Peptides against a protein of PDB entry 6O8C. Designs and how they scored, part 227

Target 1, 262 residues: chain A of PDB entry 6O8C
Amino acid sequence: VGLRYEKISLPKIHPRYDLDGDASMAKAVTGVVCYACRTASTLLLYQELMRKGVRWLVELVKDDYNETVHKKTEVVITLDFCIRNIEKTVKVYEKLMKVNLEAAELGEISDIHTKLLRLSSSQGTIESSLQDISSRLSPGGLLADTWAHQEGTHPRDRNVEKLQVLLNCITEIYYQFKKDKAERRLAYNEEQIHKFDKQKLYYHATKAMSHFSEECVRKYEAFKDKSEEWMRKMLHLRKQLLSLTNQCFDIEEEVSKYQDYT

## One batch from the design tools (peptide; made by RFdiffusion4, then SolubleMPNN)

Design b2_p30_6_s3 (from b2_p30_6, 12 letters changed)
Fold by OpenDDE base, seed 3:
Structure b2_p30_6_s3 (fold): chain B 262 residues (1-262), chain A 30 residues (1-30)
Amino acid sequence: as target 1 above (262 residues)
Amino acid sequence: KEREEEEEKRKEEAEKTLKELEEAQKKEEE
């Protein structure tokens, strides 16, 4: 998962003065650094899109959380109402037992009361789980999206622009080397300029490759790894919310069976 | 570690190439 890119390296630069060789080398260097610029731009775009996706997923999970909390609240109200009604019924039957009525019906109602109290206790566990989820989603929580703003490369880093400047310098030298090649032989002064430009080309190319590797590729890989880890955790959290929602529905269904006694 | 080694190797090769270019320029100026 993620963008695949090819590992790039600079061509070998021969130290000997050779107009044909130097033009060919300069062309190859231009190609490599051009690829680095394009790749850096693509990696940046990918990260920006992923940041948008992260924000979207956070909002989605928050919505799921709110729905679960709402359902839990509804079930608690219904359950508490049912418990109160059963308790009233138990009191009535206890009074009737004092007047010589049969004990069998009281036993059944008492069992229902006990079951309802167990269901009420399970709501406490659901509440605790929801609180844990809320804490994880909160600012500074384990699933906070602050990493998305810290990790990786950003437009403000101006990495693509920096590489483009270096590419422009390299390209200018390449075009000069093409002209030099066409002359077949240079005068002494022009030959010296060519040699100096070859050194400049090497300097710019090395700087570009270092910047690409250290500031673009490395940071991208860190962002990618962090995003994958975070995404897995968020998806797991969403499954937990679904489980809690289902537990609320199960409790509601169970309570509905006892409504005839209330 | 492998990436760092590859990068260090590229830097070393670059430095060697630069030195060779400088030496070649000196020889041509003589």
Scores: peptide ipSAE 0.018, ipTM 0.485, DockQ to the pose 0.878
Fold by OpenDDE base, seed 1:
Structure b2_p30_6_s3 (fold): chain B 262 residues (1-262), chain A 30 residues (1-30)
Amino acid sequence: as target 1 above (262 residues)
Amino acid sequence: KEREEEEEKRKEEAEKTLKELEEAQKKEEE
């Protein structure tokens, strides 16, 4: 579950000159943009942490894969050795049967041989599955982590810094509007400056909100969605690896039952 | 789609407000 944040919107800005209203509006705008800055920073941090987590998980799954491959190789060697020994025994008994009527023991050994050959055939399926997993984990595969470096927001984008600059401009205007409110009445020139600053405040605020929405939130959500999808696939792959490992153990256990006949 | 429509509506409202402010300033300069 990704980071939760509250949806923010700018307050309504009235075109009417009102020192009290303008100061209150400016305060509200400052608060909203301040929240946007903090949220953007938090979203960035979350993504950076997730990228580290993704890299870690990839390495973990690769280790699991290598262990499974190693186990499979061990089982193949053991199975092949057992098959060769049983085949030698079968040949000996076939020769003995030509000389002596000991048919019952040959039947049992032949059945074991057939079972071992069936186990050997299952190794091909395991190998194919491991190859599929390897292909998915490979560069350019379906489970490649390249998206983690491409999607979302990055420190290099300087989104937080850009928002902070806009916040500083807005805050300065807010402090001026607070002073203007305290004076209760402005001279004509000061009134004109106040009106102009109100427009600037609106401009900065809208720019900040657009930047926050388009460059921070949207990209974060895209990153989050991709991360969730990728994570589900990785977890499924780990389950597949576990299944293959268990199959190898099952084969090894079954082969061990026949080692006494070799 | 719904989120994009809401963002577009907010942009339109912001643009309207900006225009109203500009018009109000022009009327006071007259």
Scores: peptide ipSAE 0.018, ipTM 0.483, DockQ to the pose 0.812; fails the geometry check
Fold by OpenDDE base, seed 5:
Structure b2_p30_6_s3 (fold): chain B 262 residues (1-262), chain A 30 residues (1-30)
Amino acid sequence: as target 1 above (262 residues)
Amino acid sequence: KEREEEEEKRKEEAEKTLKELEEAQKKEEE
């Protein structure tokens, strides 16, 4: 999961004054920094989309949790009602047995009662599991989404804009170097300007690449890694919720079999 | 660690290139 991008590096810049070479170099640098700008934009977009996805998923899981809690509550009410009814029946049959009437039926009902009590005990485990899930989803919990707001790059950082400014400077120098190349030779003053611009080009390019690497790529990768880890945990949690829901349904189904005796 | 080392190497190479450019310009001005 994540955007694949190619590792980029600046071309070698030769120190020697060469109008043809300098124009070619400037073209290559422009291309590299242009790629960096585009990549930075794409990485930013990806992160913003992921943040939206994270928020959406959190809400979805919270809804799933609430549904599971609701189902659990329903089952508890049903189970408790069934237990109370069976207990009443047991008491009646115990009284009848004292008069030598129905020992076999009492045994069956007592077995049902025992089974229901076992089911009731399992509700405690479900409750504890739900509480654990709730704690994990709560603010400050292990599955909090605070990382999504902190990690990575943000539009407010203006990384793309900063890179674009540098790209504009580089592009301007590149176009000048194309003109210089067309002149075949420069006067002394123009040659000195060309040399100076070459240094500026290098400076801007280096700054752009450093910014791209440190402020865009590195932060993106950190965001990506955290996102992947968090997503795995969330998927596991959803599986747990599903399991708990299924357990509730299983209990409900089993209880329904005994309702005929009440 | 390897990525940090590669970035440091790139910075060092960039600094070296800048120095070489400055030195080359100085030699042409002499």
Scores: peptide ipSAE 0.020, ipTM 0.479, DockQ to the pose 0.857; fails the geometry check
Fold by OpenDDE base, seed 4:
Structure b2_p30_6_s3 (fold): chain B 262 residues (1-262), chain A 30 residues (1-30)
Amino acid sequence: as target 1 above (262 residues)
Amino acid sequence: KEREEEEEKRKEEAEKTLKELEEAQKKEEE
């Protein structure tokens, strides 16, 4: 998952004064930096959309968590009630046994009591798992979404705008080089200006490529990697919550079988 | 990472080209 982009590089710039070559080079540079601008914009948009998705998913998972906690609480109450009732029944049967009643029913009730106590013990494991999930989702937890606000590129960085300014400068020089090419031969002063503009073009181009690589691509890749890792963990966590919910339902179903004895 | 090495090589080549352009201009001004 992620945007694929082509690796771009600047064309080789020859130091030799050549009106045709310089115009062609400038055109190529303009194309490369234009691609960088568009790519940077796309990468930024992707990250902004992902940030929105991250926030949405966090809220969804929190809701799932709360529902699971609620269900667990309900089951605990039901289970505790059932255990108390069975314990009362056991006491009654123990008294009846003193009056020569058959022990078979007491054995069955005792077995039920033992099973219920085992189910009660399993609730501790569910609680521990829920606490772990809560800790992971909490601020500063392993699944906190703070990284989404820190990692990557942001509109406030104005990377696209910065690149666009450089592109504008490069494009201006390119258009001048097209004119220079059309003149076929420049006067000495114009030739010197052309040479200086060629240096400026190279400077702007290298600055643009460095900015694109270091401030756009690198940060995007870091964001992408973090987002993918985080997303996998969140999806796994949702599966864990579902499993815990199912365990609660299973316990509730098992308890319901014994309610007839209470 | 291999990508960082490639970027560093491109920077070095760019710097070299800039120096060559500057030197070429100085020679023409002399």
Scores: peptide ipSAE 0.021, ipTM 0.484, DockQ to the pose 0.760; fails the geometry check

Design b2_p30_6_s4 (from b2_p30_6, 13 letters changed)
Fold by OpenDDE base, seed 2:
Structure b2_p30_6_s4 (fold): chain B 262 residues (1-262), chain A 30 residues (1-30)
Amino acid sequence: as target 1 above (262 residues)
Amino acid sequence: SEKEKEEEEKKKEFEETLKEMEKAMKEEEE
């Protein structure tokens, strides 16, 4: 779920000298750039929170992986032990069969042995799946979290601070334009200063909006898209791990049924 | 209309002045 923000644009700046219009325009520009500053801060905060969430999820999935590996190892040991015991029993009954004793029991034990060997063969598939998961989680793997550190905006970029500086300059000019409006008429020198300040206002505003759009919004959107894609893949991976864990439990349960025969 | 032409000319002059100012400000930032 990404943050929604309103599309902002600068008001049209008219070239005509108009003290009332210029004050109103400057007020509107101040509002727009102020919104850009706040939005940039919010977008940055979102990304920082998401980075924390990504790190947390990586650790969680690693823990799930380790638990699955542990369970798999336990099941392999139990299964191998059961197979060895059944094989010993088969050998004993084969000797008894030579004297024509207990043929029906030998058949049942042999069937159990065959089933256990099939379960043992499935362990290779589980191991292969775990290795694939490990490779995907490894550094440089398909599910590496390196993108979270590369994509988007960072506090070190100082985008909010840069925008705030521009906002301060714009605000200063706006307050001067309010004073100019109150005078109703400016002397020639003050009029020239006003015209020059109007151009400065435009410059600062366009610089702010360009910086906001290119360095804040665009990078945020790229981060958001990458985050959503990565999260879907990670959630799918967790489901795969859960499936493998359940397969291990199923095998363990099946083996436990045969332990009564060993 | 003649008024529309005059407004367009003033707009062009303003845009040119803005470009000159942008150039001057870039030169000061360098």
Scores: peptide ipSAE 0.020, ipTM 0.450, DockQ to the pose 0.054
Fold by OpenDDE base, seed 3:
Structure b2_p30_6_s4 (fold): chain B 262 residues (1-262), chain A 30 residues (1-30)
Amino acid sequence: as target 1 above (262 residues)
Amino acid sequence: SEKEKEEEEKKKEFEETLKEMEKAMKEEEE
């Protein structure tokens, strides 16, 4: 489950000059943008951790694949050896049958040979499945991890730093508004500065919220959705590999039953 | 695009707020 965050919005800015109201508004804006900075940092950290997890899972699945391929190769060698031996035995019994000896035993050996050939044919299906898995894991395949490097937010985007700069500007104005409030009344020049700073505050706050929503939240959500989909597919692929491994073990066990006839 | 519309709406809201602030500033100077 991804990180939950609260939807944040800027407080309403009243156009009227009010030292008490403006200080309160500036405090609220500072709080909202501060939350955006912290949230953006947390969302970035989550994505970086997920990228590490993705790389780890890719290596794990590659190891599972290699183990399955190795086991399949061993079974093929054993099965081929068993088939060659049973074919020699069949030839011997065919010669004996021509002399009217041991006809009943030839039928049993021929049945074993037929079963072994069926097992050998199933190896082709396993091989095709392994090739499909390999193609999906390959660069450019359906399960490639290239999306993890492309989607979402990255440290290089400097989103947190950009938001922090805006927060610093907002905080400076807020502290000035606290001082202005303490004065209760401002001289004409200081009043004009206060009014201009209020406009700047709104500008910085709006820019921060737009950047947070468009460059941090939206990209995070896209990354999260792709990550969940990819993870599900990778886990399913691991189950497929396990199934193929088990099929190889089943074939090996079946072949072992016929080794006494070879 | 929907993004362009949202940006235009935010810009419009900002401009309206600025106009209201300018109006309020003039009313206090009278």
Scores: peptide ipSAE 0.019, ipTM 0.459, DockQ to the pose 0.523; fails the geometry check
Fold by OpenDDE base, seed 4:
Structure b2_p30_6_s4 (fold): chain B 262 residues (1-262), chain A 30 residues (1-30)
Amino acid sequence: as target 1 above (262 residues)
Amino acid sequence: SEKEKEEEEKKKEFEETLKEMEKAMKEEEE
């Protein structure tokens, strides 16, 4: 679940010259853009943490894969050994029968042999599944984490810094408007400067909001969506690995029951 | 894209607002 943030909008602009209104508006704008800066920073941090988490999860799943492969290999060796031993026993009993020696256990041993062969056949399916998982985890595979480096916002984009510069400009104008308000009346030249600064403030604010929306929020949302999708797939893969591991254990347990007969 | 259209609309709205402000400023100078 991604970070929650409030949807922010700029206050309505009143075109009329009003020292009190302009100071209030400037204060509100400063607050909004300040929030945008903080939010952008938080969103960036979240994404960086998620990228670390993604890398960690990839390594974890690779370790799980290797463990599963090792277990599968162990089971295959054990199973093959058991099969060979049973086959030797079957041959001995068959020879004894040819010499008219009663082998009451031949039927049981033959049944065990059949069961072991069935277990052995399942190993091919496990191997195929492991190979599929390996291919998905490989570079360029379906579960590649390349998206984590491409999507979203990065420190190198300097989005927070860019917003901070705009915020500084806006804040400066706000402080001036606060002073202007205190003067109650401005001289003509000062009034003109105030009007120009009001335009600049809106320009900076709009630029900040556009940048925040387009370069921070939108990219974050895209990153979030991709991360959620990828995470679901990775968790599913991990469950598949666990299932394969359990199948190996089940086979090993069944083989162990027959080892007493070998 | 729909998002590009929304951005263009916002930009137009802003430009219109700026024009209105400029117009209001000129009317006050008269």
Scores: peptide ipSAE 0.017, ipTM 0.453, DockQ to the pose 0.611
Fold by OpenDDE base, seed 5:
Formats: sequence, structure tokens, C-alpha cells
Structure b2_p30_6_s4 (fold): chain B 262 residues (1-262), chain A 30 residues (1-30)
Amino acid sequence: as target 1 above (262 residues)
Amino acid sequence: SEKEKEEEEKKKEFEETLKEMEKAMKEEEE
């Protein structure tokens, strides 16, 4: 979910000296660059919030992982204990069969033993899956959050401040153009200053828009795209962890059915 | 991307407008 912003463009600027037109143009430029400043600030805030969210989610998933590992370990211990008990029982019954007793019970216990061994084999798959998840979450892994610090815009870049400086320059010229418009006619020297200020306005506006596009918007979009991809992967990983946890519970439940025989 | 092309085109259009303004100002100084 990214911030929607409107695509902004500078108004067309007419090269002709026109006090009314120039004041109107300067007003429009001021509005556009003001919007750019506000948008840049919003985009920065969004990214900072997302970085916090990313860090939070990483910790959450690590906790989920640790819980799953703990549950897996518990189940392995329980299962191994059950297997050892069943194996002891099988040995006792095998000895008793040599003395002409209970073939039917031995068959049932042997079947239970076989089922438990199958369950034990599935633990290897769970372990392998957990190891894979651990590797992905590890530093330098596929789900590392290093991108969140590298991509996008940061407060240290001072993009908003840079845009604000340009906006201040533009606004000053705009106010002068409002005064010039009110005079209706300028002296020759004042007219030349007005023309020069118009060029400065264009220069500042162009610089602002280039900075906004290249240093704010582009980097934000890159951050957004990476964040969305990473988030999908993290959500998938959480689902995998949940699945593994459920498998552990299923095994535990099945083992509990056989504990009555040990 | 199509969006990058559109932004580059707008940048070009703006640069052209600036050049036209510079030209117009030079023509008024002569």
C-alpha cells in the first residue's frame, strides 16, 4: 500500500514580458513547488514509518520462528520418548511370544512402532524447513532488511529542506511579481530586474522539480516496490512457520493416542 | 518504463521552454 500522489508538472512559461501573466505564472509555480515540498515530506514520513514497521515485523517473525523451533523440539523429545517405550514393549512381547503368548497384541504394537517411525521421519523435513527459514532470516539472507536502510529517501538527505529553500526563493519572486503587477508599468531598470527574476524563477523551479522527481519520487518508488516484495515474502514465511507449527501439533496429537499403550 | 519516458519527455519540454525563454530574452537585448 503506497501513498498516492498526483503527478505534478510546471506550468508552461511564456517568454514574453507580461506583468499580469508573469504574476499568474509565478503563483502557479509557487503552488506546484509547494505541493512538491509537502509531498516529499509525506513520502519521507511514509518511508520512515515503513522502516519501523519492517523492523517490527522482523522481530515478530523471529519470535514466531523461535516458538516454532521450541514446539518442534518439544515434539521431538516426546516422540523419541514414545518410540523408546514402544521399542521396549516390543522386545518384551517378542520374548513372551517365544513362550506361546499374545501374537495379536504384538502385531498392534508393531504397527504403532511403524507409525511412530514414520512420524519421526517427518521431523527431518520440518528441521530442514526451519533451517531454510533461519538462513533466509539471517544477516545476508534473502529476507534481510538491509534494503530498508539503503533504498528510498532519508531525513539525512535533507530533500525537504533543499526544496523549501528553492520554494522560498520562488515565493519571494512571486511576491515581487505581485507588486510589479500592481504598478502596471515598470521603469526600464525595474523591467530588466523583472526579466532577470523571471529567469531565476525558472531556474529554481526546474531545479526543484528535478530534485523532487529524481531524489524524492524515484527513490520512493524504488523503496515502495522493494517493500512490497519483501512484505509478500515475509507473509509467506509466516504462513510457512504456521504450517510447521500445525504439523508439530498434529504429530503431538497422534503421539498422544499411543501414549496410552506405553 | 512508460512513466520514465513521460517524465523524460516533460523534462525535455521544460528544457526546450527554458531555451526558448533564453532566446527570447537575448532577442530583446539586441
Scores: peptide ipSAE 0.019, ipTM 0.465, DockQ to the pose 0.574

Design b2_p30_7_s1 (from b2_p30_7, 8 letters changed)
Fold by OpenDDE base, seed 5:
Structure b2_p30_7_s1 (fold): chain B 262 residues (1-262), chain A 30 residues (1-30)
Amino acid sequence: as target 1 above (262 residues)
Amino acid sequence: SEELEKEKEKLLEEAEKDGLDVEELASLGK
């Protein structure tokens, strides 16, 4: 679930002045920070794609909701019409019973009336469920997608660009260290510059790793966790909507059986 | 690219101001 990435760490930096060792270390640091940049970019892309998916799913579920509401309304109208007709029929038969007509027909119609009233009562439950779903999907509701805009990393954060700047600084020092290595021995002033650049490299590397960990990885993980939770809830909600739709169809089918009496 | 270069310069200046010393490097070697 989600993107897998490898845990990265900086290589050990030895304090000793060693042109060969420093060049090798700088190369390794460059590699690690380069990986961080690529990973940060991948994590960002994943989140952006997920945000698109979230928006798509929200619209899909809203459409499903509207269709369900429409179907429910249709069924309510049909059911109410059927109930009214049956009630009229019941009244007619009650009057006819006074004139020695068979009680069996009235009993059957009365039973149908009772069944229809039960079906009508179930509509209240469906309505309540739909209202609950609506509230959950509404702005500020439990299934609002506002989290997708707040959580994680965004292109506007410029995290990849910031890491790239640091990588460029590190890479520059690495190339200098390659040159220094090729010289085999540096003059005193150049040696001091080399030592200072080594400190700069450490600074940039540490900053890059901190930024990657705190501003990229951590936020990504938070986004991932929230997205998974939200997705589960949305899928469950969609299942609920489907169930409600099916209930409406079932009621409609049952009502159709009694249309001959109306 | 110009903005990135400016940011690079800023980062370098910050690194110089923070004055990382040999002791800090030594602590990393442990």
Scores: peptide ipSAE 0.016, ipTM 0.455, DockQ to the pose 0.147
Fold by OpenDDE base, seed 1:
Structure b2_p30_7_s1 (fold): chain B 262 residues (1-262), chain A 30 residues (1-30)
Amino acid sequence: as target 1 above (262 residues)
Amino acid sequence: SEELEKEKEKLLEEAEKDGLDVEELASLGK
């Protein structure tokens, strides 16, 4: 769930000299750029929090993986032990069969042996799946979190600070335009300064909005999209790990039924 | 504060390069 922000646009700047209109316009511009600064700060904070969350989730999934690997290893050891014991038993019964002893018990043991070998084959599939998961989680893998460090905006970019500088410039001009409005009429030189300041205001405002749109919003949206995609994949991966763990438990349970014969 | 002032100065310099008639303003101050 991403942060919702309102799309902002600059008010129309009329080229005509109008002290009342210019003061009102400057006020509106100040408000818009102020909102941009605040929004940029919020978007940055969100991304920083998400990066922390990503790191946390990676560690969690790694722990899940290690637990699954541990369980798989335990089951493999148990299964191998059971197979070895059944094989020894089969050999003993085969020797006894040569002396005309009952064949019925040998058939049952042979069936158990076949079932255990089938279970052993399934372990190979689990191992392959775990290796695939490991490769995906590894550095350079498809689920690597390198994107979280590369995508989006970072405190080091100083986007908020840059916008704040522009806001300060705009605010200064706005305050001057308030004074100009209060004078009702400006001398020729003051009028020319006012016109020039209006151009500066436009420049700063345009730069602020461009910076906000291109360096803050666009990058944030890209980060958000990547984070959502990555999160879905990670959740799916966790489900896969759980499935593999359950398969190990199922095998362990099946093996336990045959331990009574060893 | 000093860093913000430096960035402000840089932004103003860029504005001048982009065709803001700073010379006309300077002439009004004499």
Scores: peptide ipSAE 0.016, ipTM 0.431, DockQ to the pose 0.119; fails the geometry check
Fold by OpenDDE base, seed 4:
Structure b2_p30_7_s1 (fold): chain B 262 residues (1-262), chain A 30 residues (1-30)
Amino acid sequence: as target 1 above (262 residues)
Amino acid sequence: SEELEKEKEKLLEEAEKDGLDVEELASLGK
């Protein structure tokens, strides 16, 4: 999802000297470049807001990660405690079995012990997954937000200001052309100046449009594409974290069933 | 505003380099 903007193009500039036509053309050019300025500003604002959003999301995911790690740690501690208690119980029953033949109870406890050990082994997988996630989120990782600072347009690029300068030049010429039109007829020297200004207008307009397209729109689109890709990956990562958290809860719940035997 | 004027001047200089007949314009001002 990105900002929608209209594709703009310069009006046709006729080489023929025509005071009415030139004024109209200049007006149209002014409008187009004005739109480019506004659009560039809007695109810049959008990107800045998105950068803030990206930073926010990174922090959110880091929090999710930390919560998952915390939960994992809690479960590990609980599980280890339970395992140790069961192991003590097993030892006691093994001694008793030699005397009282309590084989059935020992078997049940041993089965519980085996189940707990299996649960413990799954923690290693969770840890590995968390480490992978951490590496991806770390500086230089695949999900680092460095792209947000590199891609797109930035206030430091001064694109809007550059376009505004060009717009100002164009606007000045437009106003002059309005005056020229009002005169209906120019003397030779003024006519030559008008023709020269028309060339300047064309130059400024083309420069503005090229700058807008190459330095504003193109970079914005690149930023947008990267942001969308990154967002998809981040959402997937969050789902992975949630899955890991749920696995921890499941283990905790299962361990709780065996606490009566410890 | 001053920065914009400086940038304007730079842009105009570039325009001159790109083949705008500034000399012709200057001659008209005499």
Scores: peptide ipSAE 0.016, ipTM 0.434, DockQ to the pose 0.119
Fold by OpenDDE base, seed 3:
Structure b2_p30_7_s1 (fold): chain B 262 residues (1-262), chain A 30 residues (1-30)
Amino acid sequence: as target 1 above (262 residues)
Amino acid sequence: SEELEKEKEKLLEEAEKDGLDVEELASLGK
């Protein structure tokens, strides 16, 4: 999971004045920094897409939560109604026992009552689980998506633009070095300019590589790691919600078996 | 872009002001 990119490094640079070598070096540097610009842009795009995905998943899980809560509420109402009806029936049969009704019928109803009370206790556990899930999804909770806004690189950082400026400076020097190479020999003044431009080239290249590694790649990797961790937790949470929903359905089915006695 | 050209000019000026050692800078590219 994540974008694959090649590790880039600047070519070996010789300090010696050499028109052919300097042109070749400048070409290579231009290529490396071009790759850095493109890679930075791709990494940024990936992160922006992931942020959209994170927001989407949060809304999806919130919907799942609301559905589970709704189902739980429905089951609680039904269960409470059944319990009340069974309790009334128990009272009636207790009165009838005074008139020689078989103890077996009262025993059966009493057993049903006990089963319903057990089901009611399980609802308390479901409620506690839902509250835990709600707390995790709430602002400041363990599954809050604030990291998605904080981690990584953003368009507002203008990293691609900054790298592009450096690339433009490097490219300009490269084109000059191509011209210098074509002249085969430079006059003293032009030679001095060439040497200064070579220094500028190295300056811009180093700055570009540092910026790329520290502000683009490093932050991207941090974002990627956080996103993977968060995604796993969110998917697990969703499975928990589905489990709770299924438990509610199971309880509802069990209660339906006893409705004939109410 | 005018903004890009301004930033380019700024970077060039900074590079000129810095006492750049070609050998030192070359070592950073390795």
Scores: peptide ipSAE 0.016, ipTM 0.463, DockQ to the pose 0.143

